# Ledger of designs, part 26: peptides against a protein of PDB entry 6B9H

Target 1, 151 residues: chain A of PDB entry 6B9H
Amino acid sequence: AELCESLLTWIQTFNVDAPCQTVEDLTNGVVMAQVLQKIDPAYFDENWLNRIKTEVGDNWRLKISNLKKILKGILDYNHEILGQQINDFTLPDVNLIGEHSDAAELGRMLQLILGCAVNCEQKQEYIQAIMMMEESVQHVVMTAIQELMSK

## One batch from the design tools (peptide; aimed at target 1 Q124)

Design b2_p20_5_s1 (made by RFdiffusion4, then SolubleMPNN; from b2_p20_5, 8 letters changed)
Fold by OpenDDE base, seed 4:
Structure b2_p20_5_s1 (fold): chain B 151 residues (1-151), chain A 20 residues (1-20)
Amino acid sequence: as target 1 above (151 residues)
Amino acid sequence: SAAEEERRRETREFFLKLLE
């Protein structure tokens, strides 16, 4: 999916320790968790990160477990720190991500992370970094942000 | 093309506004 492809490119700019070259690399949630920690290490601290299982392999049940924790973290962050309401009807289906590597649903998850980045304390730096990316990626990111802002 | 330039303009302006 275009959304997932562009946001994967965006995720790669974080230079996390976990492999993050493919959609499959993101399905266990480890990359996403590390990205969130970079976005706000005070909130997504080491204690939070330690709840994410790193040695998941192809176990879709463990993937889903991680993804559920990450999604909860994102939602809690939005409510507690960012003061934003997220429409639950547009939440990503983490089951499809974990079990089927669904790129569309993964894109929605990454979109939520994008929302965290462009609204966090360092939002200016993240926005400026986005502006340095390829225009095609920027356009997709723009659309994704607009969708979040319209909720 | 004109359409591509307009798209680039719109995208740039969006993020500039977001930085305001």
Scores: peptide ipSAE 0.717, ipTM 0.953, DockQ to the pose 0.835
OpenDDE base, seeds 1, 2, 3, 5: peptide ipSAE 0.717, 0.713, 0.715, 0.716; ipTM 0.953, 0.952, 0.953, 0.953

Design b2_p20_5_s2 (made by RFdiffusion4, then SolubleMPNN; from b2_p20_5, 7 letters changed)
Fold by OpenDDE base, seed 4:
Structure b2_p20_5_s2 (fold): chain B 151 residues (1-151), chain A 20 residues (1-20)
Amino acid sequence: as target 1 above (151 residues)
Amino acid sequence: SSEEEKRRKEVKEFFEELLK
């Protein structure tokens, strides 16, 4: 999916420790968790990160477990820190991500992380970094942000 | 193309506004 592809490129700019080259690399949630920690290490602290299983392999049950924790973290962060509401009817299906590596649903998950980045304390730096990316990626990111803002 | 230029302008203006 276009959304997933562009946001994967964006995720790669964080230079996290976990492999993040393919869609499959993101399905266990480890990359996403590390990205969230970079976005707000005070909220997504080591205690939070330690709840994410790192040695998951191809175990889709463990993937889904991680993804559920991450999604909950994102939702809680939005409500508790960012002060914004997210429509639950448009939430990503973490079961499809974990079991089938569904790119469309993964894109929606990454979109939520994007929302965290462009609304966090360091939002200016993240926005400026996005403005330095390829135009096609910027356009997808723009539409993704617009969708979040319209909810 | 003209359309591509318009698109680039739209994107740039969007993020500039977002920074305000």
Scores: peptide ipSAE 0.679, ipTM 0.941, DockQ to the pose 0.813
OpenDDE base, seeds 1, 2, 3, 5: peptide ipSAE 0.678, 0.676, 0.676, 0.679; ipTM 0.940, 0.940, 0.940, 0.941

Design b2_p20_5_s3 (made by RFdiffusion4, then SolubleMPNN; from b2_p20_5, 9 letters changed)
Fold by OpenDDE base, seed 5:
Structure b2_p20_5_s3 (fold): chain B 151 residues (1-151), chain A 20 residues (1-20)
Amino acid sequence: as target 1 above (151 residues)
Amino acid sequence: SEEEKKKKEEVKKFFLELLK
């Protein structure tokens, strides 16, 4: 749960339009999609973002559908743009996120997004922003990055 | 504490290296 909480705090620094105050706010994937667009708007463009359904409410089936699209986008981005710089063997279970708001699995999803941020064209800016966060958050983020970069 | 100081320096070192 610490991973999820720390990365939620990190996600909040993006100041996206969608509500992003709680774990539940992230389960529909809208926040994550908006964050990815900020990370690389050329890849995660408006056409991509429009594939993510908004106003899903408590419909966990729609949540899962969104989350699957986001996960695919992340993996494709890693392969096509980042050049497989992150370890994607341990993927988040989007079913648990969408249906049960599983914080541990959500943490893993956010970890993948973290991987995108620290490897993208503007990685320097994102790393520097992380260095301005609370020490406890920085430590968790460091560990998360280390896990991603390990073979 | 000394433990916290060491941890803080470790984190700082990590991100500085990551910036390279």
Scores: peptide ipSAE 0.654, ipTM 0.930, DockQ to the pose 0.970
OpenDDE base, seeds 1, 2, 3, 4: peptide ipSAE 0.654, 0.653, 0.651, 0.651; ipTM 0.929, 0.929, 0.929, 0.929

Design b2_p20_5_s4 (made by RFdiffusion4, then SolubleMPNN; from b2_p20_5, 8 letters changed)
Fold by OpenDDE base, seed 4:
Structure b2_p20_5_s4 (fold): chain B 151 residues (1-151), chain A 20 residues (1-20)
Amino acid sequence: as target 1 above (151 residues)
Amino acid sequence: SAEEERRRKETREFFQELLK
């Protein structure tokens, strides 16, 4: 999916410790959790990050468990910190991500993380960084942000 | 192409506005 591919490229700019080269690399949620901590380390602190299991392997049950925690964290962050209303009907299916590496659903998860970045305290820096990316990626990111803003 | 240039312009303007 174009959304997932573009947002994967965006995620890679965070230079997190976990491998983040492929869609499969993101399915355990570890990269996502590390990215969220970079976005807001005060909210996504070490206590929060420590709840995400890092040694997951191919265990889809553990992947789903991590992804559920991450999704909850994103939703809570949006409501408690960003004051953003997120439509629950458009939320990603973490079961499909964890069990089947569904790129479309993963794209929706990354889109939520994008929403956190462009609305957080350091939003200006993240927006400026996006503007330095390839135009094709920027366009997809723009569309993703617009969709979030329209909710 | 003209469409590609339009798309690039649209994208640039969007993020410029987002920075305001």
Scores: peptide ipSAE 0.699, ipTM 0.949, DockQ to the pose 0.933
OpenDDE base, seeds 1, 2, 3, 5: peptide ipSAE 0.699, 0.696, 0.696, 0.698; ipTM 0.949, 0.948, 0.949, 0.949

Design b2_p20_6 (made by RFdiffusion4)
Pose (drawn by RFdiffusion4):
Structure b2_p20_6 (pose): chain A 151 residues (1-151), chain P 20 residues (1-20)
Amino acid sequence: as target 1 above (151 residues)
Amino acid sequence: EEEEEHKREETKEFFEELLE
């Protein structure tokens, strides 16, 4: 905890098309998919993004379907591009995110996305950007990175 | 105040190390 909201502020720095003001705004997976495309458009390309349904509303089943696709993409990226540098022992429970808007599980998903950003080809720029954020957010990001980089 | 200063220095150093 204290992970979800700090990482929501970090997500907001991407200024993606979908709304990203609340925890609920993240539960359908669209913001997360758009952030991943910004992190690595050569991997999370348009063909990949097309698989993520927009206009999900309150349909938690579709939220889960989208979130499974996102988590599948992150895990594949970790394996194929990042050499397993992101710790994936504990997967976020995407069913709880969809069924209960579980912010803790959402924080874990956002931590995996942070992991992608700090290990991608543009990791220098992403780290430099974090260094400009509020200190409270940087501290939480520091803790999240320590966890996700450890073995 | 001393504890906040140590926390800021540690956080800053951590992010500098990532840039290595």

Design b2_p20_6_s1 (made by RFdiffusion4, then SolubleMPNN; from b2_p20_6, 8 letters changed)
Fold by OpenDDE base, seed 5:
Structure b2_p20_6_s1 (fold): chain B 151 residues (1-151), chain A 20 residues (1-20)
Amino acid sequence: as target 1 above (151 residues)
Amino acid sequence: MEEEEERRKEVREFFLKLLE
C-alpha cells in the first residue's frame, strides 16, 4: 500500500528509539507511541507511554492491545486538544494490523498520527519537514491530509 | 512531463497554504 509506505518513510524521520524500518516493525505500536510522544510530550507523557507494552514479540494479541490504546489516545487527543479537526469516521482496523500486519490498515493508523502532527502546537515545523521529503512522498501525504480534513 | 510539473506545483501550493 502506497499510503503505508509513504507514511512509513515519514515516520522514520522522527528517529525514535524503536526499530522502524519495516511495516512489521510498526505492528506492535511501540514506534507509533514514541512518535506520538515526540509530537506532544505533554499529552502523550511518560505515564501514557508506560501503558504500551514494549516486549510483545510476535504476540498478535499483545500487539492489538497496544494498538487499541494508541488509537484511543489519538482519538482522545483529537477531541481534547485538537478540537476534533480531523475526520475520525474512517478508523483503522487494529485487529488486522496486529494479527495480519495489514499494510492498508496500518496506513490508516499512520494517517491519524499525521493528523496529530499537522494540527499540533509544532504543526509548522512538521509541515516544513514534510516539504523537504521526496516529491512522491509529499504527494501521498498531501492526499492523506486532505482526507483527514474533509468532513 | 508537464503534468509532473503541475503536480509538483499543486503539492507545493497545498503545503504553503497549510502553513498560513
Scores: peptide ipSAE 0.672, ipTM 0.929, DockQ to the pose 0.958
OpenDDE base, seeds 1, 2, 3, 4: peptide ipSAE 0.672, 0.670, 0.671, 0.672; ipTM 0.929, 0.928, 0.928, 0.929

Design b2_p20_6_s2 (made by RFdiffusion4, then SolubleMPNN; from b2_p20_6, 11 letters changed)
Fold by OpenDDE base, seed 4:
Structure b2_p20_6_s2 (fold): chain B 151 residues (1-151), chain A 20 residues (1-20)
Amino acid sequence: as target 1 above (151 residues)
Amino acid sequence: SSAEAARRAETRSFFQSLLE
């Protein structure tokens, strides 16, 4: 999916420790958790990160468990820190991500993370970084942000 | 192309607005 591929490219700019080259690399949630920690390490601290299982392999149950925790973290962050600045009416289906590596649903998950980045304390830096990406990626990111910010 | 230029301008303007 275009959304997923563009946001995967964006995720790669974070240079996290976990492998993040393919869609499947993201399905266990480890990359996403590490990205969230970079976005706001005070909120997504080590205690939070330690709840994410790192050695998941192909265990879709563990993937889904991680993804549920990450989704909850994002939603809680939106409520507690961002003050509902992003719209969460359309949530990703983490079951499809964990069990089937569904790129469309993964894109929705990454979109929520994008929402965290463009609303966090360092939002200016993340926005400026996005502006340095390829135009095609920027356009997808723009659309994704617009969807999140819409009421 | 003109369409590509317009697309780039739109995107740039959007992110500039987010920085305001």
Scores: peptide ipSAE 0.689, ipTM 0.944, DockQ to the pose 0.880
OpenDDE base, seeds 1, 2, 3, 5: peptide ipSAE 0.688, 0.684, 0.686, 0.685; ipTM 0.944, 0.943, 0.944, 0.943

Design b2_p20_6_s3 (made by RFdiffusion4, then SolubleMPNN; from b2_p20_6, 8 letters changed)
Fold by OpenDDE base, seed 1:
Formats: C-alpha cells, sequence, structure tokens
Structure b2_p20_6_s3 (fold): chain B 151 residues (1-151), chain A 20 residues (1-20)
C-alpha cells in the first residue's frame, strides 16, 4: 500500500535499533515501540518499552500482543498528553498485521504514530524533518495527516 | 508539469501551515 510504504520510509528516519526495512519487520511492533519512545521518552519510557517482547520471530500471537500494547499506548498518549488531537474512530486491525502482515492495516497503525509525532512537544522538529523528505513521500504523509484531522 | 508543481506547492504550504 502506498500509505504504508511512505510511512515506512518516514519510520526509517528515526534510525531505531530494530530492523525496519520491510513491512514484515514492523509487524512485531518493536520498531514502532522504539519510535514512540523517541517521540516522547518521558511517556514511552523504559518501563513501557520493556512490556514489548523482543525476539518474537514468526510468532503471530506475540506480535499481536505487542501490537495491542502499542495501540493502547498510542490511544492513552493521545488522551493523556495530546489532548485527544488524534482521531481514533478508525483503529487498525492488529490481528491482520500480526498474522498476515497486512500492509493496509499497518499503514493505519503508522498513521497513528504519525499523529503522535506531529502533535507532540517536538512536533516542529518532526514536521521540519518531513519537509526534507522526497516530495512524493511528503504528499502521502500530508494526506495521512489530513485524514486524521478530518475525523 | 503544471499538475506536479501545483501538488508540490500544496504540500509545501500544508506543512508550512502546521509550523504556524
Amino acid sequence: as target 1 above (151 residues)
Amino acid sequence: MEEEERRKKETREFFESLLQ
């Protein structure tokens, strides 16, 4: 999916420790958790990150477990820190992500993380970083943000 | 060309607006 591929490119700019080259690399949630920690390390602290299981391999049940925790973290962050600026009416199906590496659903998950980045304390820095990316990626990211804003 | 440039302009202005 175009959304997923563009947001994957965006995610790669965070230079997290976990592999993040393919859609499948993101399905265990480890990259997403590390990205969230970079976005707000005070909220997504080590205690939170330690709840995310690493080295899950192909175990889709462990993937889904991680993804559920991450989704909850995003939603809680939105309510507690961001003042509900991210719309959560359309939630990603983490089962499809974990079990089938569904790119469309993964795209929606990454879109929620994008919402965190463009609304967090360091939003200016993240927005400026996006503006330095390829225009085609910027356009997709813009559309993704607009979708969050429209709901 | 015109369509591409229009798109680029729209995108730039969008992110500039987010920086306000």
Scores: peptide ipSAE 0.698, ipTM 0.941, DockQ to the pose 0.918
OpenDDE base, seeds 2, 3, 4, 5: peptide ipSAE 0.695, 0.696, 0.697, 0.697; ipTM 0.940, 0.941, 0.942, 0.941

Design b2_p20_6_s4 (made by RFdiffusion4, then SolubleMPNN; from b2_p20_6, 8 letters changed)
Fold by OpenDDE base, seed 1:
Structure b2_p20_6_s4 (fold): chain B 151 residues (1-151), chain A 20 residues (1-20)
Amino acid sequence: as target 1 above (151 residues)
Amino acid sequence: SAEEARKRAETRAFFEELLK
């Protein structure tokens, strides 16, 4: 999926500790959790991060459990910190991500994380970083942001 | 191409506005 491909490239700019080269690498939620901590370490603190199981291997049940926690964290962050600036009318199916590595649904999850980045306290820095990416990626990211901010 | 230039301009304008 084009959305997932572009947002994977964006996620890679965070330089997190966990492997983040493929769609499969993101399905356990560890990369996403580490990215969220970078976006807002005061909210996604160590206590929150410790709820995400590492070393899950190919266990799709553990992946789904992590992904559910991450999705809840994103939604809570949107409500409690961002003032519901992110449109969540279409939530990702974390079951498809965890069990089948569904790229389209993963793209939707990464889109929500993108919403966090472009609305957080350091949103200017993240927006400027996006503007330095490849033009084709920027265009996809723009479309993704527009969808999130639409009424 | 003209289309590529249009897309670049649109994208740049979007993010510049988002920074305001």
Scores: peptide ipSAE 0.700, ipTM 0.949, DockQ to the pose 0.884
OpenDDE base, seeds 2, 3, 4, 5: peptide ipSAE 0.697, 0.697, 0.699, 0.699; ipTM 0.948, 0.949, 0.949, 0.949

Design b2_p20_7 (made by RFdiffusion4)
Pose (drawn by RFdiffusion4):
Structure b2_p20_7 (pose): chain A 151 residues (1-151), chain P 20 residues (1-20)
Amino acid sequence: as target 1 above (151 residues)
Amino acid sequence: AEEAEELVEEMFEEAREAAE
């Protein structure tokens, strides 16, 4: 905890198209997919984004379907591009995110996305941007990175 | 834990040097 909200502030720095003001705004997977496209458009391309349904509303089943696709993409990216540098021993429970808007599980998903950003080809720029954020956010990001980079 | 902290600090230092 203290992970979800700090990482929400970090997500907001991407300024993606979908709304991203609340924890609930992240539960359908659209913001997360758009952020992944910004992190690596050569991997999370338009063909990949097209698989993420928009206009989900309160349909938690579709939220889960979207989140499973996002998590599948992150794990594949970790394996195929990042050489397994992101720790994936504990997967976020996407069913809890969809059924209960579980912020803790959402924080874990956002941690995986942060892992993508700090290990991608543009990791220098993403780290430099974090260094401009509020200190409280930086500290939480530091802890999240330590966890996700450890073996 | 100490090693993970040092690694993250190193990554951030490298990013600071690259911004020069």

Design b2_p20_7_s1 (made by RFdiffusion4, then SolubleMPNN; from b2_p20_7, 8 letters changed)
Fold by OpenDDE base, seed 5:
Structure b2_p20_7_s1 (fold): chain B 151 residues (1-151), chain A 20 residues (1-20)
Amino acid sequence: as target 1 above (151 residues)
Amino acid sequence: MEEARKKVEEMFEEAKLASL
């Protein structure tokens, strides 16, 4: 999916330790957890990150477990820190991500992380970085932000 | 989609100016 591909490019700008070259690399949630820690290390602290299993392999059950924890973290962050500026209008199906590497659902998950970045304390820095991205990718990212803000 | 991008870009510019 175009959304997933563009947001994968955006995720790669964080330069996290975990491999993040392919859609499959994101399905275990480790990259996403590390990105969230960069967005707000006070909230997504080391204790939170340690709840995410790193040695998952192809175990889709462990992937789903990680993804559920990450989704909960995102939703709690939105309610507790961001003041519910992003509604949970369409939640990603983490079962499809973990078991089938569903790109469309993964795109929705990454969109929620994007929402965290553009609403966090360091929002201006992330906004400026997005405004410098390649035009075609920037277009998809900005459209995704608008969708979040309109609901 | 193009309208959405332009609107977001305008919002970003306004936010940037307000933060200066």
Scores: peptide ipSAE 0.062, ipTM 0.708, DockQ to the pose 0.394
OpenDDE base, seeds 1, 2, 3, 4: peptide ipSAE 0.052, 0.033, 0.039, 0.030; ipTM 0.695, 0.651, 0.665, 0.641; seed 4 fails the geometry check

Design b2_p20_7_s2 (made by RFdiffusion4, then SolubleMPNN; from b2_p20_7, 6 letters changed)
Fold by OpenDDE base, seed 1:
Structure b2_p20_7_s2 (fold): chain B 151 residues (1-151), chain A 20 residues (1-20)
Amino acid sequence: as target 1 above (151 residues)
Amino acid sequence: MEEARKKVEEMFEEARKAAL
């Protein structure tokens, strides 16, 4: 999906330790968890990160477990820290991500992480980074942000 | 979406100004 591919490119700018080259690399949630920790290490601290299983392999059940924890973390962060600035009417189906590597649903998951970045304390730095990306990627990312802010 | 669009544009404008 266009959204997923653009946001994968965006995710890669974080230079996390976990492999993040393909859609499949993101399905276990480890990259996403590490990205969230970079976005707000005070909230997504080591205790939170330690709840995410790192050696998941191809076990889709463990992937889904991780993804559910991450989604909960994002939603809690939006509520507790961001003041519910993100539209969460359409949540990603983490079952489809974990079991089928569904790019569309993964895109929605990454979109929520994007929402965290552009509303966190370091929002200006993340927005500036987005402005430095390829024009086509910027377009998709900005559209994704607009969708998150829609009411 | 119009309000959302304006909000995002404002966010990016503020970030742009901060980078100058």
Scores: peptide ipSAE 0.428, ipTM 0.878, DockQ to the pose 0.833
OpenDDE base, seeds 2, 3, 4, 5: peptide ipSAE 0.426, 0.426, 0.411, 0.419; ipTM 0.877, 0.877, 0.873, 0.875

Design b2_p20_7_s3 (made by RFdiffusion4, then SolubleMPNN; from b2_p20_7, 7 letters changed)
Fold by OpenDDE base, seed 5:
Structure b2_p20_7_s3 (fold): chain B 151 residues (1-151), chain A 20 residues (1-20)
Amino acid sequence: as target 1 above (151 residues)
Amino acid sequence: SEAARERVEQMFEEARLAAL
């Protein structure tokens, strides 16, 4: 999926410790959790991060468990910190991500993380970084932001 | 919506100006 691939490229700019080269690398949620910690380390602190299982392998049940925790964190962050500035028109199906590595649903998950970045305290820095990306990727990212801001 | 697109464009414009 184009959205997923573009947002994977965006996720790679965070330079997290976990492997993040393929779609499969993202399905266990570890990369996502580390990215969220970079976005707001006061909210997504070490105690929060420690709830994410790192020794997952191919266990889809553990993947789904991690993804559910991450999705909850994103939704709570939007409500408690961002003031519900992001529309929840459709939530990602974390079961499809964990069990089937569904790229479309993964794209929606990464889109929610994108929403956190462009609305957080350091939003201007993240927007500036997006402006420096390859034009084709930048277009997809901008469109994804526009969709999140729609009522 | 058009309003949402304008808000995003404004965000990018503000970021551009801040980088100058």
Scores: peptide ipSAE 0.299, ipTM 0.831, DockQ to the pose 0.843
OpenDDE base, seeds 1, 2, 3, 4: peptide ipSAE 0.211, 0.284, 0.292, 0.197; ipTM 0.769, 0.825, 0.827, 0.766

Design b2_p20_7_s4 (made by RFdiffusion4, then SolubleMPNN; from b2_p20_7, 7 letters changed)
Fold by OpenDDE base, seed 2:
Formats: structure tokens, sequence, C-alpha cells
Structure b2_p20_7_s4 (fold): chain B 151 residues (1-151), chain A 20 residues (1-20)
């Protein structure tokens, strides 16, 4: 999916420790968790990160477990810190991500993370970074942000 | 939420102009 591919490119700019070259690399949630920690390390602290299983392999049940924790973290962060500035009417299906590497649903998950970035304390820096991205990717990312913040 | 959206869009516009 276009959304997923563009947001994968965006995720790669965080230069996290976990491999993040493919859609499959993101399905265990480890990259997402590390990105969230970079976005707000006070909220997504080491204790939170330690709840995410890192040695998952191809175990889709473990992937789903991680993804559920991450989704909950995002939603809680949106409520507790961001003041519900993200439209969560359509939540990603983490089962499809974990079991089938569904790119469309993964795109929705990454979109929520994007929402965290553009509303966090360092939102200005993240927005500026997005402005430096390749034009086609930038367009998709900006559109995704607009969708998140619309009623 | 609307205020936040407007703020982000404004920031994007400013950043875009600065990047040119």
Amino acid sequence: as target 1 above (151 residues)
Amino acid sequence: MEAAREQVLKMFEEAREAAK
C-alpha cells in the first residue's frame, strides 16, 4: 500500500536499532516500539519497552501480542498526553498485521505513530524533517497527518 | 483537535517556505 510504503520510508529516518527495511520487519512491533521511545522517551520509557518481546521470529501470535501492546500504548498516549488529537475512528487490525503482514493495516498503525510524532514535544523538528523528504513521500505523509487530525 | 490541526498545517507551511 502507498501509505505503508511512504510511512516505512519515514520510519527509516529514525535509525532505530531493529531492522526496518521491509514491511515484514515491522510486523513484530519492535521497530515501532523503538520509534515511539524516540518520540517520547519519558512516556514510552524503558519499562514500557521491556514489555515488547524482541525475539519473536515468525511467531505470529507473539507478533500480535506485541502489536496489541503497542496499539494500546499509542491510544493511551493520545489520550493522556496528546489530548486525543488523533482520530482513532479506524483502528488497525493488528491480527492481520501479525499473521499476514497486511500492508494496509500496517500503514494504519504507522499513521498513528506519525500522529504521535507531529503532536509530541518535538513536533516542530519532525515536521521540518518531513519537509525534507522526497516530494511524493512527503505528500503521502502530509495527507496522512491531515486525515488523523480531521473530525 | 481542530486547533491542533490548524497548528500543524501552519507549521508545515512555514517549514515548507523555509526549505525553499
Scores: peptide ipSAE 0.094, ipTM 0.721, DockQ to the pose 0.343
OpenDDE base, seeds 1, 3, 4, 5: peptide ipSAE 0.031, 0.089, 0.086, 0.085; ipTM 0.629, 0.716, 0.715, 0.713

Design b2_p20_8 (made by RFdiffusion4)
Pose (drawn by RFdiffusion4):
Structure b2_p20_8 (pose): chain A 151 residues (1-151), chain P 20 residues (1-20)
Amino acid sequence: as target 1 above (151 residues)
Amino acid sequence: AAEEAAREAAKKATREAYLS
C-alpha cells in the first residue's frame, strides 16, 4: 500500500487518451495498455492495442478479459525483451481488480508497468522524469523499483 | 438492484480496508 496512488500520479505523467483521474479509471485496462504503448511502441504496437476493448463501462467480465491481456503482454515483454529482470513471483490478481476495484492489486499491476519503463530502451528518460516528481512519490517509486528488481 | 448494491458495498469495503 501507498503504491497504487503514487503510481497513479506516475501514470498521469504519460497523458494518455483515456481518463486516468481515479483508481476506477484504471480498472478496465485501457490506460494501462496506452501507457505500455508509450513505453515501447515497437512491442506494444497497434495490433496489440487493438485487442484491448474500449468502452467497457461497469462490465467487470470485460475488465478482467482486458487485464488478462495486459498482464500477458507485460509478462511476455519481461521474458522476450527484458530478460526476466522484473520480479514476477507474485502476479497481480486481475480478477480482484475487475470484481472489487482492488487498489492493492492494481498497485501491483502498476508496479509491473513501472518495471517495464525503468528497464526499457528509454529507461534513462523515464528515470530522469521520476527524479522531477514530488519527493513523496519518488520515495514510493524507489521502494517499488527495489522490490521489482530484486531476485 | 440488490446485486448492484452488494457489489457497491463490497467495493467500498475493499477500498476502506486498503486505505486502513

Design b2_p20_8_s1 (made by RFdiffusion4, then SolubleMPNN; from b2_p20_8, 15 letters changed)
Fold by OpenDDE base, seed 2:
Structure b2_p20_8_s1 (fold): chain B 151 residues (1-151), chain A 20 residues (1-20)
Amino acid sequence: as target 1 above (151 residues)
Amino acid sequence: SKEEEERRKKIEERRKEVLE
């Protein structure tokens, strides 16, 4: 999916420790969790991060478990910290992500993370970084941002 | 802002259980 690919490129700018080169790399949620910690380490602190299981392998059940925790974290962050500035009516199906590596649903998950980044305390830094991306990728990312905040 | 940061910290302290 175009959204997923562009947001994967965006995710890669965080330079997290976990592998983040493919859609499959993101299905266990570890990359997402590490990205969220970078976005707001006070909220997504080490205790929160430790709840995300590493070394999941291909266990889709564990992937889904991680993804559910991450989604909850995102939604809670949006509600508690960001004041629900992003539109979350279309939530990703984490089962499809974990079990089938569904790129479209993964894109929706990454879009929520994007929402966290562009509304967090360091939002200006993330916005500026987005503006420096390649035009084609930037366009998709910016459109995704608009979708989150315009509805 | 400073006020927003303080609010955030307060929320984080009160909602630790939500992170669990």
Scores: peptide ipSAE 0.099, ipTM 0.704, DockQ to the pose 0.015
OpenDDE base, seeds 1, 3, 4, 5: peptide ipSAE 0.018, 0.070, 0.029, 0.025; ipTM 0.411, 0.664, 0.604, 0.547; seed 4 fails the geometry check

Design b2_p20_8_s2 (made by RFdiffusion4, then SolubleMPNN; from b2_p20_8, 12 letters changed)
Fold by OpenDDE base, seed 3:
Structure b2_p20_8_s2 (fold): chain B 151 residues (1-151), chain A 20 residues (1-20)
Amino acid sequence: as target 1 above (151 residues)
Amino acid sequence: MEEEKEREKRIKERREEVLA
């Protein structure tokens, strides 16, 4: 999906330790968790990160478990820190991500992470970084941001 | 493919500059 591919490119700018080259690489949630830690290490601290299992392999049940924790973390962060600035009108189906590597649903998940970045303490730096991305990717990312803020 | 990889590299470098 266009959204997923563009946000994958965006995710890659975080230089996390976990492999993040393909859609499949993101399905276990490890990359997402590490990105969230970079966004707000005080909230998504090491204790939180340690709740995400890293050695999941192809076990889609474990993937889903991780993804549920991550989604909860995002929603809690939105409520507790961001003041509900991100509308969760369309939540990703983590079952489809974990079991089928559904790119559309993965895109929705990454969009929520994008929302965290552009509303966090370092929001201006993340916005500036997005403005420096390739035009086609930037367009998709900016559209995704607008969707989060306008509904 | 190689051009895209180079673009990604440049984007990452720019991000580092902004966030530094």
Scores: peptide ipSAE 0.020, ipTM 0.546, DockQ to the pose 0.025
OpenDDE base, seeds 1, 2, 4, 5: peptide ipSAE 0.014, 0.016, 0.015, 0.013; ipTM 0.463, 0.481, 0.447, 0.366

Design b2_p20_8_s3 (made by RFdiffusion4, then SolubleMPNN; from b2_p20_8, 13 letters changed)
Fold by OpenDDE base, seed 3:
Structure b2_p20_8_s3 (fold): chain B 151 residues (1-151), chain A 20 residues (1-20)
Amino acid sequence: as target 1 above (151 residues)
Amino acid sequence: MEKEKEREEKIKKQREKVLE
């Protein structure tokens, strides 16, 4: 999916430790968790990160478990820290992500993470970084941001 | 534009859904 591919490119700019080259790499949630920690390490601290199971392999049940935790973290962060500024979209189906590597649903998940970045304390830095991305990717990301902010 | 109260309720429901 276009959204997923563009946001994958965006995710790669975080230079996390976990492999993040393919859609499949993101399905276990480890990359997402590490990105969230970079976005707000005070909230997504090491204790939070440690709740995300590493070395999941192809166990889609464990993937789904991780993804649910991450989604909860995002929603809690939005409520507790960001003041619920992110629009209440239909939640990504983490089952489809974990079991089938569904790119469309993964895109929705990454979009929520994007929302965290552009509303966090360091929002301006993340926005500036996005503005320096390749035009085609930037367009998709900016559109995704606008969708998040719409009310 | 969505009303804030409605938005918060939807967010609440979403959070509950994640816990399922």
Scores: peptide ipSAE 0.022, ipTM 0.546, DockQ to the pose 0.022
OpenDDE base, seeds 1, 2, 4, 5: peptide ipSAE 0.012, 0.022, 0.013, 0.022; ipTM 0.400, 0.542, 0.436, 0.534

